# Ledger of designs, part 93: peptides against a protein of PDB entry 3VZA

Target 1, 98 residues: chain A of PDB entry 3VZA
Amino acid sequence: RVERLCKSKELFEERLGLEIRRIHNEQLQFIFRHIDHKDPDKPYMFTLSINEQGDYEVTSCTPPLDCISEFQLKVRETNNFSAFIANIRKAFTALSFK
Target 2, 62 residues: chain B of PDB entry 3VZA
Amino acid sequence: AAYVTQLYYKISRIDWDYEVEPARIKGIHYGPDIAQPINMDSSHHSRCFISDYLWSLVPTAW

## One batch from the design tools (peptide; made by RFdiffusion4, then SolubleMPNN)

Design b2_p20_1_s4 (from b2_p20_1, 7 letters changed)
Fold by OpenDDE base, seed 1:
Structure b2_p20_1_s4 (fold): chain B 98 residues (1-98), chain C 62 residues (1-62), chain A 20 residues (1-20)
Amino acid sequence: as target 1 above (98 residues)
Amino acid sequence: as target 2 above (62 residues)
Amino acid sequence: RLEELDATDVKELLQKILNS
């Protein structure tokens, strides 16, 4: 099972181009790659925590996204975390064309 | 690692087939209405294309 | 397995990751 779990993580990381890491101060870092077709390894990332109120909180976003605050609001309202991540990737993708 | 892989599933709704050769991207995407198979030859596509395709399966509606 | 995972709240899962 451990072998499968490791393999599963690697498959998701490579195929989705998304790495998930625990970082300092009880945060998760989401690192997107495969965004820029001209530079597939260029990272687009944000960090996330659950604040004292139990709400999703984006603590950083690199490069910055104008829509990130709205997405944070939306995910708090809907609890649709999947859409949250997907929309962020979509926004990063759009940014890569500018 | 277990929780992280579970998180990947919660995000993507994809369950991989772990018994196929590495070049084969095979699995099932569980959409809100129906489940659809994934079956790609990775050697025929760029990494960016593959990722874009897989993410296109994930609904963005809130 | 997947049915159980579908029933799990993502926020709870995130907390488990952060506290693991």
Scores: peptide ipSAE 0.780, ipTM 0.963, DockQ to the pose 0.912
Fold by OpenDDE base, seed 4:
Structure b2_p20_1_s4 (fold): chain B 98 residues (1-98), chain C 62 residues (1-62), chain A 20 residues (1-20)
Amino acid sequence: as target 1 above (98 residues)
Amino acid sequence: as target 2 above (62 residues)
Amino acid sequence: RLEELDATDVKELLQKILNS
């Protein structure tokens, strides 16, 4: 089972181009790759925490996204975390064309 | 990393078939209405194409 | 297994990751 879990994580990381790390101060770092077809290993990332009120809070975004604050609001309203992550990736993708 | 893999599922709604050859990307995406199979030969596509395709399966509607 | 996971709140899962 442990071996399967390890394999599962690796498959998701490679296939989705998304790495999830726990970093300092009780935050999760989401690292997107495979965004820029000309530079597949270029990372696009944001960090996330659950604040004292129990709300999703984006603590950083690199490169910055104009829409990230709106997405934070939307995920708090809908609790649709899947759409939250997918929309962020979509935004990073759009940014990569600039 | 059980919780992380569970999180990947919560995000993508993809369940992989772990018994196939490494070059085969096989699984099921569970959409809001229907489930769709995933079955790709990774050697025929770039990493970016594969990722873009898989993410295209994930709804962006809030 | 997946049915149970579908029923789990993602925020709870995130907290478990953060507290692990």
Scores: peptide ipSAE 0.780, ipTM 0.963, DockQ to the pose 0.909
Fold by OpenDDE base, seed 5:
Structure b2_p20_1_s4 (fold): chain B 98 residues (1-98), chain C 62 residues (1-62), chain A 20 residues (1-20)
Amino acid sequence: as target 1 above (98 residues)
Amino acid sequence: as target 2 above (62 residues)
Amino acid sequence: RLEELDATDVKELLQKILNS
């Protein structure tokens, strides 16, 4: 099972171009790659925590997204974490054309 | 890594077929209405195209 | 496996990751 889990993680990281890391201060870092077709390794990332109120909180976003605060509100309202991540990726994709 | 892989599934709703050749991207996407197969030859596509395609399967409606 | 995972709250899963 450990072997399958390692393989699964690798497949998701490569195929989705998304790496998920646990970092300091009880945060998760989401690193998107494969966003810019001209620079596939360029990272687009944000960090996330669950605050004292139990709400999703974006603690950083690089590069910054104007829509990130709205997405944070939306995911708190809907608890649709999948749409949250997908919309962030879409926003990063749009930003890559700037 | 178990919880992380579970999180990947919660995000993407993709379940990979782990018993195929490395170049074959095979799995099932469990959409809200219907499950659909994924079956691609990675050698025929760029990494960015593959990622874009897979993410296109993930609904963005809240 | 997937049915059980579908029933799992994502926030709970995130907390498990953060507390692992």
Scores: peptide ipSAE 0.779, ipTM 0.963, DockQ to the pose 0.908
Fold by OpenDDE base, seed 2:
Structure b2_p20_1_s4 (fold): chain B 98 residues (1-98), chain C 62 residues (1-62), chain A 20 residues (1-20)
Amino acid sequence: as target 1 above (98 residues)
Amino acid sequence: as target 2 above (62 residues)
Amino acid sequence: RLEELDATDVKELLQKILNS
């Protein structure tokens, strides 16, 4: 099972181009790659925590996204975390074309 | 990494087939109302294309 | 297994990751 779990994580990381890390101060870092077709290894990332109120809180976003605050609001309202992550990736993708 | 893999599933709704050759991207995507198979030959696509394709399966509607 | 996971709150899952 452990071997399967390790393989699963690696498959998701490579195929989705998404790495998830635990970092300091009870935060998760989401690192997107495979965004820029001309620079597949270029990272696009944000950090996330659950604040004292129990709400999703984006603590950083690199590069910055104008829409990140709106997405934070949306995920708090809908609790659709999947759409939250997907929309962030979509926004990063759009940014990569500039 | 059980919880992390579970999170990947919660995000993507993809369940991989772990018993195939590494070059074969095989699994099932569970959409809102339908499950669709995934079956790609990674040697025929770029990493970016593969990722873009898989993410295209994930609804962005809130 | 997937059915149980579908029913799991993602926020709870995130907390489990943070507490692991």
Scores: peptide ipSAE 0.779, ipTM 0.963, DockQ to the pose 0.930

Design b2_p20_2_s1 (from b2_p20_2, 8 letters changed)
Fold by OpenDDE base, seed 3:
Structure b2_p20_2_s1 (fold): chain B 98 residues (1-98), chain C 62 residues (1-62), chain A 20 residues (1-20)
Amino acid sequence: as target 1 above (98 residues)
Amino acid sequence: as target 2 above (62 residues)
Amino acid sequence: MTPIEKKLLEEAEKVKAEDF
């Protein structure tokens, strides 16, 4: 089972181009790659935590996204975490063309 | 490790077929309406194309 | 688990326990 789980993680990381890390201060870091077709390994990242109110809080976004605050609001309202992550990736993708 | 796998499923709604050859990207995307099979030959596509395609399966509607 | 992980788990449990 452990081997399968490790394999699963690796498959998701490569196929989705998404790495998830636990980092300092009880945060999760989401690292997208495969965004820029000219530079597939260029990372697009954001970090996420829970604030004192118990709500999702984006603590950083690199490169910056104008829409990230709106997405934070939306995920708090809907709890649709899948859409949250997918929309962020879409936004990073759009940014890569600018 | 289990946590990470579950999180990826929560995000992507994709379940991989782990019994196929490494070059075969096979699985199922579970959408709200229809379960969509995934079956790709990774050697025929760039990493970016594969990722873009898979993410295109994930709804962005809130 | 961290608070963020706990919330993800709790929210997932509302829909499907296996989601997290």
Scores: peptide ipSAE 0.499, ipTM 0.932, DockQ to the pose 0.503; fails the geometry check
Fold by OpenDDE base, seed 2:
Structure b2_p20_2_s1 (fold): chain B 98 residues (1-98), chain C 62 residues (1-62), chain A 20 residues (1-20)
Amino acid sequence: as target 1 above (98 residues)
Amino acid sequence: as target 2 above (62 residues)
Amino acid sequence: MTPIEKKLLEEAEKVKAEDF
Protein backbone atom coordinates (compact mmCIF):
# COMPACT_ATOMS: atom_id res chain seq x y z
CA ARG B 1 0.00 0.00 0.00
CA VAL B 2 2.80 2.40 0.85
CA GLU B 3 4.38 1.82 -2.52
CA ARG B 4 1.08 2.39 -4.25
CA LEU B 5 0.51 5.62 -2.37
CA CYS B 6 3.95 6.88 -3.28
CA LYS B 7 3.35 5.99 -6.89
CA SER B 8 0.00 7.73 -6.82
CA LYS B 9 1.52 10.93 -5.51
CA GLU B 10 4.20 10.88 -8.16
CA LEU B 11 1.70 10.24 -10.92
CA PHE B 12 -0.47 13.13 -9.83
CA GLU B 13 2.47 15.46 -9.47
CA GLU B 14 3.79 14.73 -12.92
CA ARG B 15 0.53 14.41 -14.79
CA LEU B 16 -1.28 17.34 -13.24
CA GLY B 17 1.86 19.37 -12.79
CA LEU B 18 0.74 20.09 -9.25
CA GLU B 19 2.80 19.61 -6.12
CA ILE B 20 1.29 20.00 -2.68
CA ARG B 21 3.47 20.72 0.31
CA ARG B 22 2.90 21.22 3.98
CA ILE B 23 4.79 24.33 5.01
CA HIS B 24 5.30 26.44 8.09
CA ASN B 25 2.47 28.00 10.07
CA GLU B 26 0.05 25.20 9.28
CA GLN B 27 -0.22 26.03 5.61
CA LEU B 28 -0.40 24.12 2.38
CA GLN B 29 1.57 25.23 -0.63
CA PHE B 30 0.24 24.43 -4.08
CA ILE B 31 2.85 24.56 -6.81
CA PHE B 32 1.73 24.41 -10.42
CA ARG B 33 4.14 23.57 -13.18
CA HIS B 34 3.54 22.75 -16.82
CA ILE B 35 1.76 26.09 -17.14
CA ASP B 36 4.11 27.83 -19.52
CA HIS B 37 4.74 25.61 -22.50
CA LYS B 38 7.95 27.50 -23.16
CA ASP B 39 9.12 26.97 -19.61
CA PRO B 40 7.38 23.89 -18.23
CA ASP B 41 9.23 23.91 -14.94
CA LYS B 42 8.38 27.51 -14.08
CA PRO B 43 6.41 27.39 -10.85
CA TYR B 44 3.13 29.14 -10.25
CA MET B 45 2.15 28.83 -6.65
CA PHE B 46 -0.06 29.89 -3.81
CA THR B 47 -0.32 29.06 -0.14
CA LEU B 48 -3.45 28.30 1.79
CA SER B 49 -4.40 28.22 5.44
CA ILE B 50 -7.43 28.32 7.67
CA ASN B 51 -8.06 31.66 9.33
CA GLU B 52 -9.46 32.23 12.78
CA GLN B 53 -12.98 31.98 11.44
CA GLY B 54 -12.24 28.57 9.99
CA ASP B 55 -12.30 29.79 6.41
CA TYR B 56 -9.87 29.14 3.60
CA GLU B 57 -7.38 31.95 3.31
CA VAL B 58 -4.85 32.47 0.56
CA THR B 59 -1.73 33.68 2.29
CA SER B 60 0.43 34.16 -0.79
CA CYS B 61 0.22 33.92 -4.55
CA THR B 62 3.20 34.01 -6.88
CA PRO B 63 2.85 35.41 -9.39
CA PRO B 64 0.00 37.51 -8.03
CA LEU B 65 -3.48 37.01 -9.43
CA ASP B 66 -6.04 39.79 -9.49
CA CYS B 67 -8.78 37.20 -9.21
CA ILE B 68 -7.42 35.34 -6.21
CA SER B 69 -9.50 37.27 -3.69
CA GLU B 70 -12.64 36.53 -5.63
CA PHE B 71 -11.75 32.87 -5.82
CA GLN B 72 -11.17 32.83 -2.09
CA LEU B 73 -14.62 34.25 -1.62
CA LYS B 74 -16.12 31.71 -3.98
CA VAL B 75 -14.54 28.71 -2.31
CA ARG B 76 -15.73 29.95 1.06
CA GLU B 77 -19.24 30.22 -0.29
CA THR B 78 -19.35 26.97 -2.22
CA ASN B 79 -16.69 24.80 -0.62
CA ASN B 80 -16.00 23.65 -4.16
CA PHE B 81 -12.32 23.10 -3.64
CA SER B 82 -11.91 21.42 -7.00
CA ALA B 83 -13.24 24.44 -8.85
CA PHE B 84 -11.10 26.65 -6.66
CA ILE B 85 -7.88 24.92 -7.64
CA ALA B 86 -8.90 24.54 -11.26
CA ASN B 87 -9.79 28.21 -11.57
CA ILE B 88 -6.48 29.23 -10.08
CA ARG B 89 -4.66 27.08 -12.60
CA LYS B 90 -6.76 28.58 -15.36
CA ALA B 91 -5.83 32.05 -14.17
CA PHE B 92 -2.15 31.17 -14.02
CA THR B 93 -2.41 29.78 -17.52
CA ALA B 94 -3.92 33.00 -18.77
CA LEU B 95 -1.20 34.96 -17.05
CA SER B 96 1.49 32.90 -18.74
CA PHE B 97 0.42 34.23 -22.12
CA LYS B 98 1.23 37.81 -21.18
CA ALA C 1 0.66 9.52 1.30
CA ALA C 2 -2.96 8.50 1.52
CA TYR C 3 -3.94 11.99 2.54
CA VAL C 4 -2.08 13.47 -0.41
CA THR C 5 -3.70 11.17 -2.92
CA GLN C 6 -7.05 11.79 -1.32
CA LEU C 7 -6.48 15.50 -1.77
CA TYR C 8 -5.55 14.98 -5.40
CA TYR C 9 -8.77 13.09 -5.89
CA LYS C 10 -10.70 15.83 -4.14
CA ILE C 11 -9.18 18.28 -6.60
CA SER C 12 -9.12 16.36 -9.85
CA ARG C 13 -11.66 13.55 -9.38
CA ILE C 14 -9.24 11.33 -11.27
CA ASP C 15 -8.61 7.73 -10.37
CA TRP C 16 -5.52 6.26 -12.02
CA ASP C 17 -4.98 2.77 -13.27
CA TYR C 18 -1.79 1.83 -11.49
CA GLU C 19 -1.27 -1.49 -13.22
CA VAL C 20 -0.31 -0.19 -16.66
CA GLU C 21 3.11 0.66 -18.00
CA PRO C 22 4.51 4.08 -17.10
CA ALA C 23 4.08 5.49 -20.58
CA ARG C 24 0.35 4.85 -20.47
CA ILE C 25 -1.77 7.47 -18.76
CA LYS C 26 -4.87 5.52 -17.95
CA GLY C 27 -7.61 6.33 -15.52
CA ILE C 28 -11.09 7.67 -15.04
CA HIS C 29 -12.28 11.18 -14.41
CA TYR C 30 -15.45 11.26 -12.41
CA GLY C 31 -17.47 14.28 -13.37
CA PRO C 32 -20.71 15.27 -11.74
CA ASP C 33 -22.79 13.29 -14.21
CA ILE C 34 -20.46 11.07 -16.19
CA ALA C 35 -17.30 9.05 -15.91
CA GLN C 36 -14.78 9.90 -18.59
CA PRO C 37 -12.08 7.38 -19.36
CA ILE C 38 -8.53 8.62 -19.70
CA ASN C 39 -6.21 6.68 -21.94
CA MET C 40 -3.18 8.44 -23.37
CA ASP C 41 0.25 7.53 -24.61
CA SER C 42 2.47 9.99 -22.80
CA SER C 43 5.21 9.58 -25.39
CA HIS C 44 2.97 11.26 -27.93
CA HIS C 45 2.43 14.46 -25.96
CA SER C 46 4.31 17.13 -24.10
CA ARG C 47 4.07 17.35 -20.35
CA CYS C 48 2.26 20.64 -20.69
CA PHE C 49 -0.28 19.23 -23.10
CA ILE C 50 -0.96 16.30 -20.83
CA SER C 51 -1.49 18.54 -17.84
CA ASP C 52 -3.64 20.96 -19.79
CA TYR C 53 -5.76 18.12 -21.05
CA LEU C 54 -6.27 16.57 -17.66
CA TRP C 55 -7.12 19.90 -16.08
CA SER C 56 -9.59 20.55 -18.88
CA LEU C 57 -11.59 17.67 -17.46
CA VAL C 58 -12.01 19.46 -14.15
CA PRO C 59 -15.06 21.72 -14.05
CA THR C 60 -14.48 25.34 -13.15
CA ALA C 61 -18.10 26.11 -12.35
CA TRP C 62 -18.54 27.01 -8.72
CA MET A 1 -3.25 17.13 11.26
CA THR A 2 -3.19 20.83 10.62
CA PRO A 3 -6.41 22.81 10.52
CA ILE A 4 -6.28 23.16 6.74
CA GLU A 5 -5.80 19.44 6.29
CA LYS A 6 -8.55 18.63 8.73
CA LYS A 7 -10.96 20.91 6.93
CA LEU A 8 -10.09 19.36 3.59
CA LEU A 9 -10.59 15.85 4.91
CA GLU A 10 -13.81 16.67 6.68
CA GLU A 11 -15.20 17.99 3.43
CA ALA A 12 -14.13 14.92 1.53
CA GLU A 13 -16.56 12.20 0.59
CA LYS A 14 -14.49 9.72 2.54
CA VAL A 15 -12.94 10.91 5.75
CA LYS A 16 -9.69 9.12 6.47
CA ALA A 17 -6.97 9.46 9.03
CA GLU A 18 -3.74 11.15 8.08
CA ASP A 19 -1.43 8.78 6.27
CA PHE A 20 1.76 10.01 4.69
Scores: peptide ipSAE 0.487, ipTM 0.928, DockQ to the pose 0.338
Fold by OpenDDE base, seed 1:
Structure b2_p20_2_s1 (fold): chain B 98 residues (1-98), chain C 62 residues (1-62), chain A 20 residues (1-20)
Amino acid sequence: as target 1 above (98 residues)
Amino acid sequence: as target 2 above (62 residues)
Amino acid sequence: MTPIEKKLLEEAEKVKAEDF
């Protein structure tokens, strides 16, 4: 099972181009790659925590996204975390074309 | 590791077939209506294309 | 687990429970 879990993580990281890390101050860092077709290894990332109210809070976004605040609101309202992550990736993708 | 895998499933709703050769990307995406089979040869596509395709399966509607 | 991880896991479990 351990081998399967390790393999699973690696498959997701490579295939989705998404790495998830624990970082300081009890946060998760989401690192997207494979966004820029001209530079597949260029990272697009954001960090996430839980605030005092128990709500999702984006603590950083690099590069910055104008829509990130709206997405934070939406995920708090819907708890649709999948859509949250997917929309962020979509936004990063759009940004890569600018 | 278990948690990470669960998180990836929460995000992508994809379940991989772990018994296929490394170059084969095979699995199932579980959408809200119908499950979508995934079966592609990674050697025929760029990493970016593969990722874009897989993410295209994930609905962005809130 | 951190608070963020706990929340994510709890929500994931809810979805799985709904599928079952």
Scores: peptide ipSAE 0.502, ipTM 0.931, DockQ to the pose 0.644
Fold by OpenDDE base, seed 4:
Structure b2_p20_2_s1 (fold): chain B 98 residues (1-98), chain C 62 residues (1-62), chain A 20 residues (1-20)
Amino acid sequence: as target 1 above (98 residues)
Amino acid sequence: as target 2 above (62 residues)
Amino acid sequence: MTPIEKKLLEEAEKVKAEDF
């Protein structure tokens, strides 16, 4: 039911600190919060699309991550989307300590 | 939409218990080997701790 | 659904009916 779906989305957003949004040009935006314990609402985000070859493509990353290109390669090779997102969050977390 | 919740499950492998009080974070994480219960009192933890803990359940091995 | 969402769902281990 719609009511349950709305609740589910809200729970995931708050508990994981991850918002998923549709944006222009058929892209998804992934917004992480709760990364910086000193500033829990500070957003860390990236956008994702499908290229002409049908592969996942990161179209932006804010703040930038040196490892994002490698992660893009890995997710294309493994199709392990869970690890892809988790590794990005891990990288953002590491960046928050700098 | 249903597809959004499906994406969250694809990412986290977590299934929430929707029948508990709002302050209770209860669910199941489906790991590669075994399924493990989640049961936390959100009032006893910061938002960042909760998120970090839940994400720690998600394997980063490719 | 956008192409990326479709791909994500198609590759999901647990696939449910689409909700448009």
Scores: peptide ipSAE 0.489, ipTM 0.928, DockQ to the pose 0.371

Design b2_p20_2_s2 (from b2_p20_2, 8 letters changed)
Fold by OpenDDE base, seed 1:
Structure b2_p20_2_s2 (fold): chain B 98 residues (1-98), chain C 62 residues (1-62), chain A 20 residues (1-20)
Amino acid sequence: as target 1 above (98 residues)
Amino acid sequence: as target 2 above (62 residues)
Amino acid sequence: MTPIEKKLLEEAKKVKEEDF
């Protein structure tokens, strides 16, 4: 089971180009790669925590996204975490074409 | 850890077939209405293309 | 688990039984 779990994580990381890490101050860090086809290893990342009200809060975003605050609002309203992450990736992708 | 793989499923709704050869990307994406099989030869595509394709399966509607 | 992981787990349980 442990071996399969490790393999599963590795497959998701490589195939989705998404790494998820627990970092300091009780946060999760999401690191996207495979965004820029000319620089596949270039990271696009954000960090996420829970605020005092129990709501999702983006604590950093690199590179910055103008839409990140709106997405934070949307995920709080809908609890659609999948759409939240997918929309962030789409936004990073759009940024890579500028 | 199990929580990480569960989080990946929460995000992507993809379940992999772990018994195939490393070059084969095989699994199922579970959409809201249908299940879409995934079956790709990774040697025929770039890493970026593969990722873009898989993410294209994930709905962005809130 | 951290608070964010707990929230993600709790929301996942609303769809299907899971444990982080």
Scores: peptide ipSAE 0.489, ipTM 0.930, DockQ to the pose 0.434
Fold by OpenDDE base, seed 5:
Structure b2_p20_2_s2 (fold): chain B 98 residues (1-98), chain C 62 residues (1-62), chain A 20 residues (1-20)
Amino acid sequence: as target 1 above (98 residues)
Amino acid sequence: as target 2 above (62 residues)
Amino acid sequence: MTPIEKKLLEEAKKVKEEDF
């Protein structure tokens, strides 16, 4: 099972170009790569935590996204975490062309 | 850890086939409509194309 | 588990019997 879990993590990281890390202050860091076709290893990332109200809160976004606050609102309303992450990636992709 | 794999599934709804050659990207995407097979040769595509393709399977509708 | 992970797990359970 340990071997499968390690392999699974590696496959997801490489194929989706998404790394997920636990970081300080009880946060998750999401690191996207494979966004910029001219620089596949360039990271696009954000961090996520739970605020005192128990809601998802984006604590950082690099590079910054104008739409991140709206997405935070949407995920709080819908709890559609998949769409939340996918939309962030879509936004980073659009940003990579600027 | 197991939670990471579960988180990836929560995000992507993809389940990989772990019993194929490393160069074969094979699995199933469980979308809201019908499950779709994934089956591609990674040697025929860039890393960015592969990622873009897989993410294109993930709905962005809230 | 951290609060963020617990919330993700709880939300997953609402949709599917999913466990971290």
Scores: peptide ipSAE 0.494, ipTM 0.931, DockQ to the pose 0.450
Fold by OpenDDE base, seed 4:
Structure b2_p20_2_s2 (fold): chain B 98 residues (1-98), chain C 62 residues (1-62), chain A 20 residues (1-20)
Amino acid sequence: as target 1 above (98 residues)
Amino acid sequence: as target 2 above (62 residues)
Amino acid sequence: MTPIEKKLLEEAKKVKEEDF
């Protein structure tokens, strides 16, 4: 099972171009690659925590996204974590064309 | 990697077929309405195309 | 009860490295 889980992680990382890391202060870092077709390894990332109120909180976003605060509000309202991550990726993709 | 793989599933709703050859991207995306099979030859596509395609399966409606 | 994703995130950030 351990081997399968490790393989699963590697498959997700490569195929989705998404790496998930634990970082300091009990946060998760989400690193998107494969966004810019001309520079597939260019990272687009954000960090996420759960604040004292128990709400999702984006603690950083690189490069910055104008929509990130709205997405944070939406995920707090809907609890649709999947849509939250997918919309962030879509926003990064749009940013890569500018 | 038990927790991170659970996160990946919660995000993508993709279940991979782990028994196929490395070049075969095979799995199932479980959407709210239907299950979408995934079956691609990675040698025929760029990494960016593959990722874009897979993410296109994930609903963005809140 | 908290949403399942929040619980998963909370647990994931606290588990041992080998279990993440």
Scores: peptide ipSAE 0.182, ipTM 0.922, DockQ to the pose 0.104
Fold by OpenDDE base, seed 2:
Structure b2_p20_2_s2 (fold): chain B 98 residues (1-98), chain C 62 residues (1-62), chain A 20 residues (1-20)
Amino acid sequence: as target 1 above (98 residues)
Amino acid sequence: as target 2 above (62 residues)
Amino acid sequence: MTPIEKKLLEEAKKVKEEDF
């Protein structure tokens, strides 16, 4: 089981180009790669925590996204975390086209 | 860790076939109504294309 | 489990805290 779980993580990281890390202050860091086809290893990142109200809070976004605050609102309203992550990736992708 | 895999499933709704050869990207994407098979030869695609394709399966509607 | 992880996995049908 442990071996399978490790393999699963590796497959997701490579195939989705998404790494998830636990970082300081009880946060998760989401690192997208494979965004820029000319620079596949360039990271696009955001960090996420739970605020005092129990809501998702984006604590950083690199590079910054104009839409991130709206997405934070949307995920709080819908709890559609899948759409939240997918929309962020879509926004990063759009940003990569300058 | 188990929770990491669960997070990836929560995000992507993809379940991989872990028994295939490394060059084969095989799994199932579970959409709202239809399960979509995934079956790709990674040697025929760039890493970016593969990722873009897989993410294209994930709905962005809130 | 951190609060963010717990929130993310609370709605999981098959995952329990013991699975983390």
Scores: peptide ipSAE 0.469, ipTM 0.926, DockQ to the pose 0.350

Design b2_p20_2_s3 (from b2_p20_2, 8 letters changed)
Fold by OpenDDE base, seed 2:
Structure b2_p20_2_s3 (fold): chain B 98 residues (1-98), chain C 62 residues (1-62), chain A 20 residues (1-20)
Amino acid sequence: as target 1 above (98 residues)
Amino acid sequence: as target 2 above (62 residues)
Amino acid sequence: MTPIEKKLAEEAEKVRAEDF
């Protein structure tokens, strides 16, 4: 089972181009790669925590996204974490074309 | 870790087939209403294409 | 588990249980 879980993580990281890390101050860091086809290893990332109200809070976003605050609002309203992550990736993708 | 796999599933709704050759990207995507198979030969696509394709399966509607 | 991990884990279990 442990071997399978390790393999699973690696498959997701490579295939989705998404790495998830636990970082300081009880945060998660989400790192997207494979965004820019001309620079597949270029990272696009954001960090996430839970605020005092128990809501998702984006604590950083690199590069910055104008829409990140709206997405934070949407995920709090809908609790659709999948759409939250997917929309962020979509936004990073759009940004990579500029 | 089980937690990490669970989180990836929560995000992508993809369940991989772990008993295939590494070059074969095989699994199932569970959409809002229909489950669809994934079956790709990774040697025929770029890493970016593969990722873009898989993410295209994930709905962005809130 | 950290607070965010706990929240995500709890919700992830719900999603998995729904699909299977």
Scores: peptide ipSAE 0.640, ipTM 0.954, DockQ to the pose 0.913
Fold by OpenDDE base, seed 3:
Structure b2_p20_2_s3 (fold): chain B 98 residues (1-98), chain C 62 residues (1-62), chain A 20 residues (1-20)
Amino acid sequence: as target 1 above (98 residues)
Amino acid sequence: as target 2 above (62 residues)
Amino acid sequence: MTPIEKKLAEEAEKVRAEDF
């Protein structure tokens, strides 16, 4: 089972180009790759935590996204975490075209 | 490890078929309406194309 | 688990339960 879980993680990381890391201060870091077709390994990332109210809070976004605050609001309202992550990737993709 | 897998499923709604050769990207995407199969040969596509395609399966509607 | 992990895990369970 552990072996299967490790394999699953690796498959998702490669196929989705999304790495998820636990980092300092009780945060998760989401790292997107495969965004820029000219530079597939270039990372696009944001960090996420839970605030004192229990709500999702974006603590950083690199490169910055104008829409990230709106997405944070939307995920709090809808609790649609899937759409939250997908929209962030969509925004990073748009940004990569500069 | 289990948590991470669960999180990826929460995000992507994809369940991989782990019993196929490494070059085969096979699984099921569970959308709001019907489940759709995923079955592609990774050797025929770039990493970016594969990722873009898979993410295109994930609804962005809130 | 950290608070963020706990919340995500709890909600991930709900999603899985809905789909299976």
Scores: peptide ipSAE 0.643, ipTM 0.954, DockQ to the pose 0.915
Fold by OpenDDE base, seed 4:
Structure b2_p20_2_s3 (fold): chain B 98 residues (1-98), chain C 62 residues (1-62), chain A 20 residues (1-20)
Amino acid sequence: as target 1 above (98 residues)
Amino acid sequence: as target 2 above (62 residues)
Amino acid sequence: MTPIEKKLAEEAEKVRAEDF
């Protein structure tokens, strides 16, 4: 089981180009790669925590996204975490073309 | 590690086939209406294409 | 588990149960 879990993590990281890390102050860091086709290893990332009300809160976003506050509102309203992450990746992709 | 894999599934709704050769990207995507197979040869595509394709399976509607 | 991990784990469990 342990071997399969390790393999699973590796497959998701490579195939989705998404790494997930625990970082300081009880936060998760989401790191996207494979966004810029000219520079596949260039990272696009954001950090996430739970605020005092128990809601998802984006604590940082690099590079900055104008839409991140709207997405934070939407995920709180819908609880659709999948759409939240997918929309962030879509926004990073759009940013890479500028 | 179990938590992380569960989180990846929560995000992507993809279940990989772990018994195939490394170059074969095989699995199932569980969409809102119907589950669809994934089956592609990674050696025939760039890493960026593969990632873009897989993410295209994930709905962005809230 | 941290608070965010706990929330995500609980939500993830619901999704998996829905699909399988």
Scores: peptide ipSAE 0.626, ipTM 0.952, DockQ to the pose 0.848
Fold by OpenDDE base, seed 1:
Structure b2_p20_2_s3 (fold): chain B 98 residues (1-98), chain C 62 residues (1-62), chain A 20 residues (1-20)
Amino acid sequence: as target 1 above (98 residues)
Amino acid sequence: as target 2 above (62 residues)
Amino acid sequence: MTPIEKKLAEEAEKVRAEDF
């Protein structure tokens, strides 16, 4: 089972181009790659935590996204975490074309 | 590791087939309506294309 | 697990249970 779990993580990381890390101050870091077709290894990332109210809170975003605050609001309202992550990737993708 | 895999599923709704050769990207995407099979030859596509395609399966509607 | 991991894990379990 451990072997399967490790393989699963690696498959998701490579195929989705998304790495997830636990970082300091009880946060998760989401690192997107494969965004810029000219530079597939260029990272696009954000960090996430839970605030005192128990709500998702974006603590950083690199490069910055104008829409990140709206997405934070949306995920709090809908609890649709999948759409949250997907929309962020979509926004990073759009940014890579500019 | 189990948690991470669960998180990837929560995000992507994809379940991989782990028994196929490494070059084969095979699995199932569970969408809001019906499940869709995934079956790609990774050697025929760039890493960016593969990722873009897989993410295109994930709905962005809130 | 950290607070965010706990929240995500709980919700992830619900999603998996719904699909299978």
Scores: peptide ipSAE 0.639, ipTM 0.954, DockQ to the pose 0.894

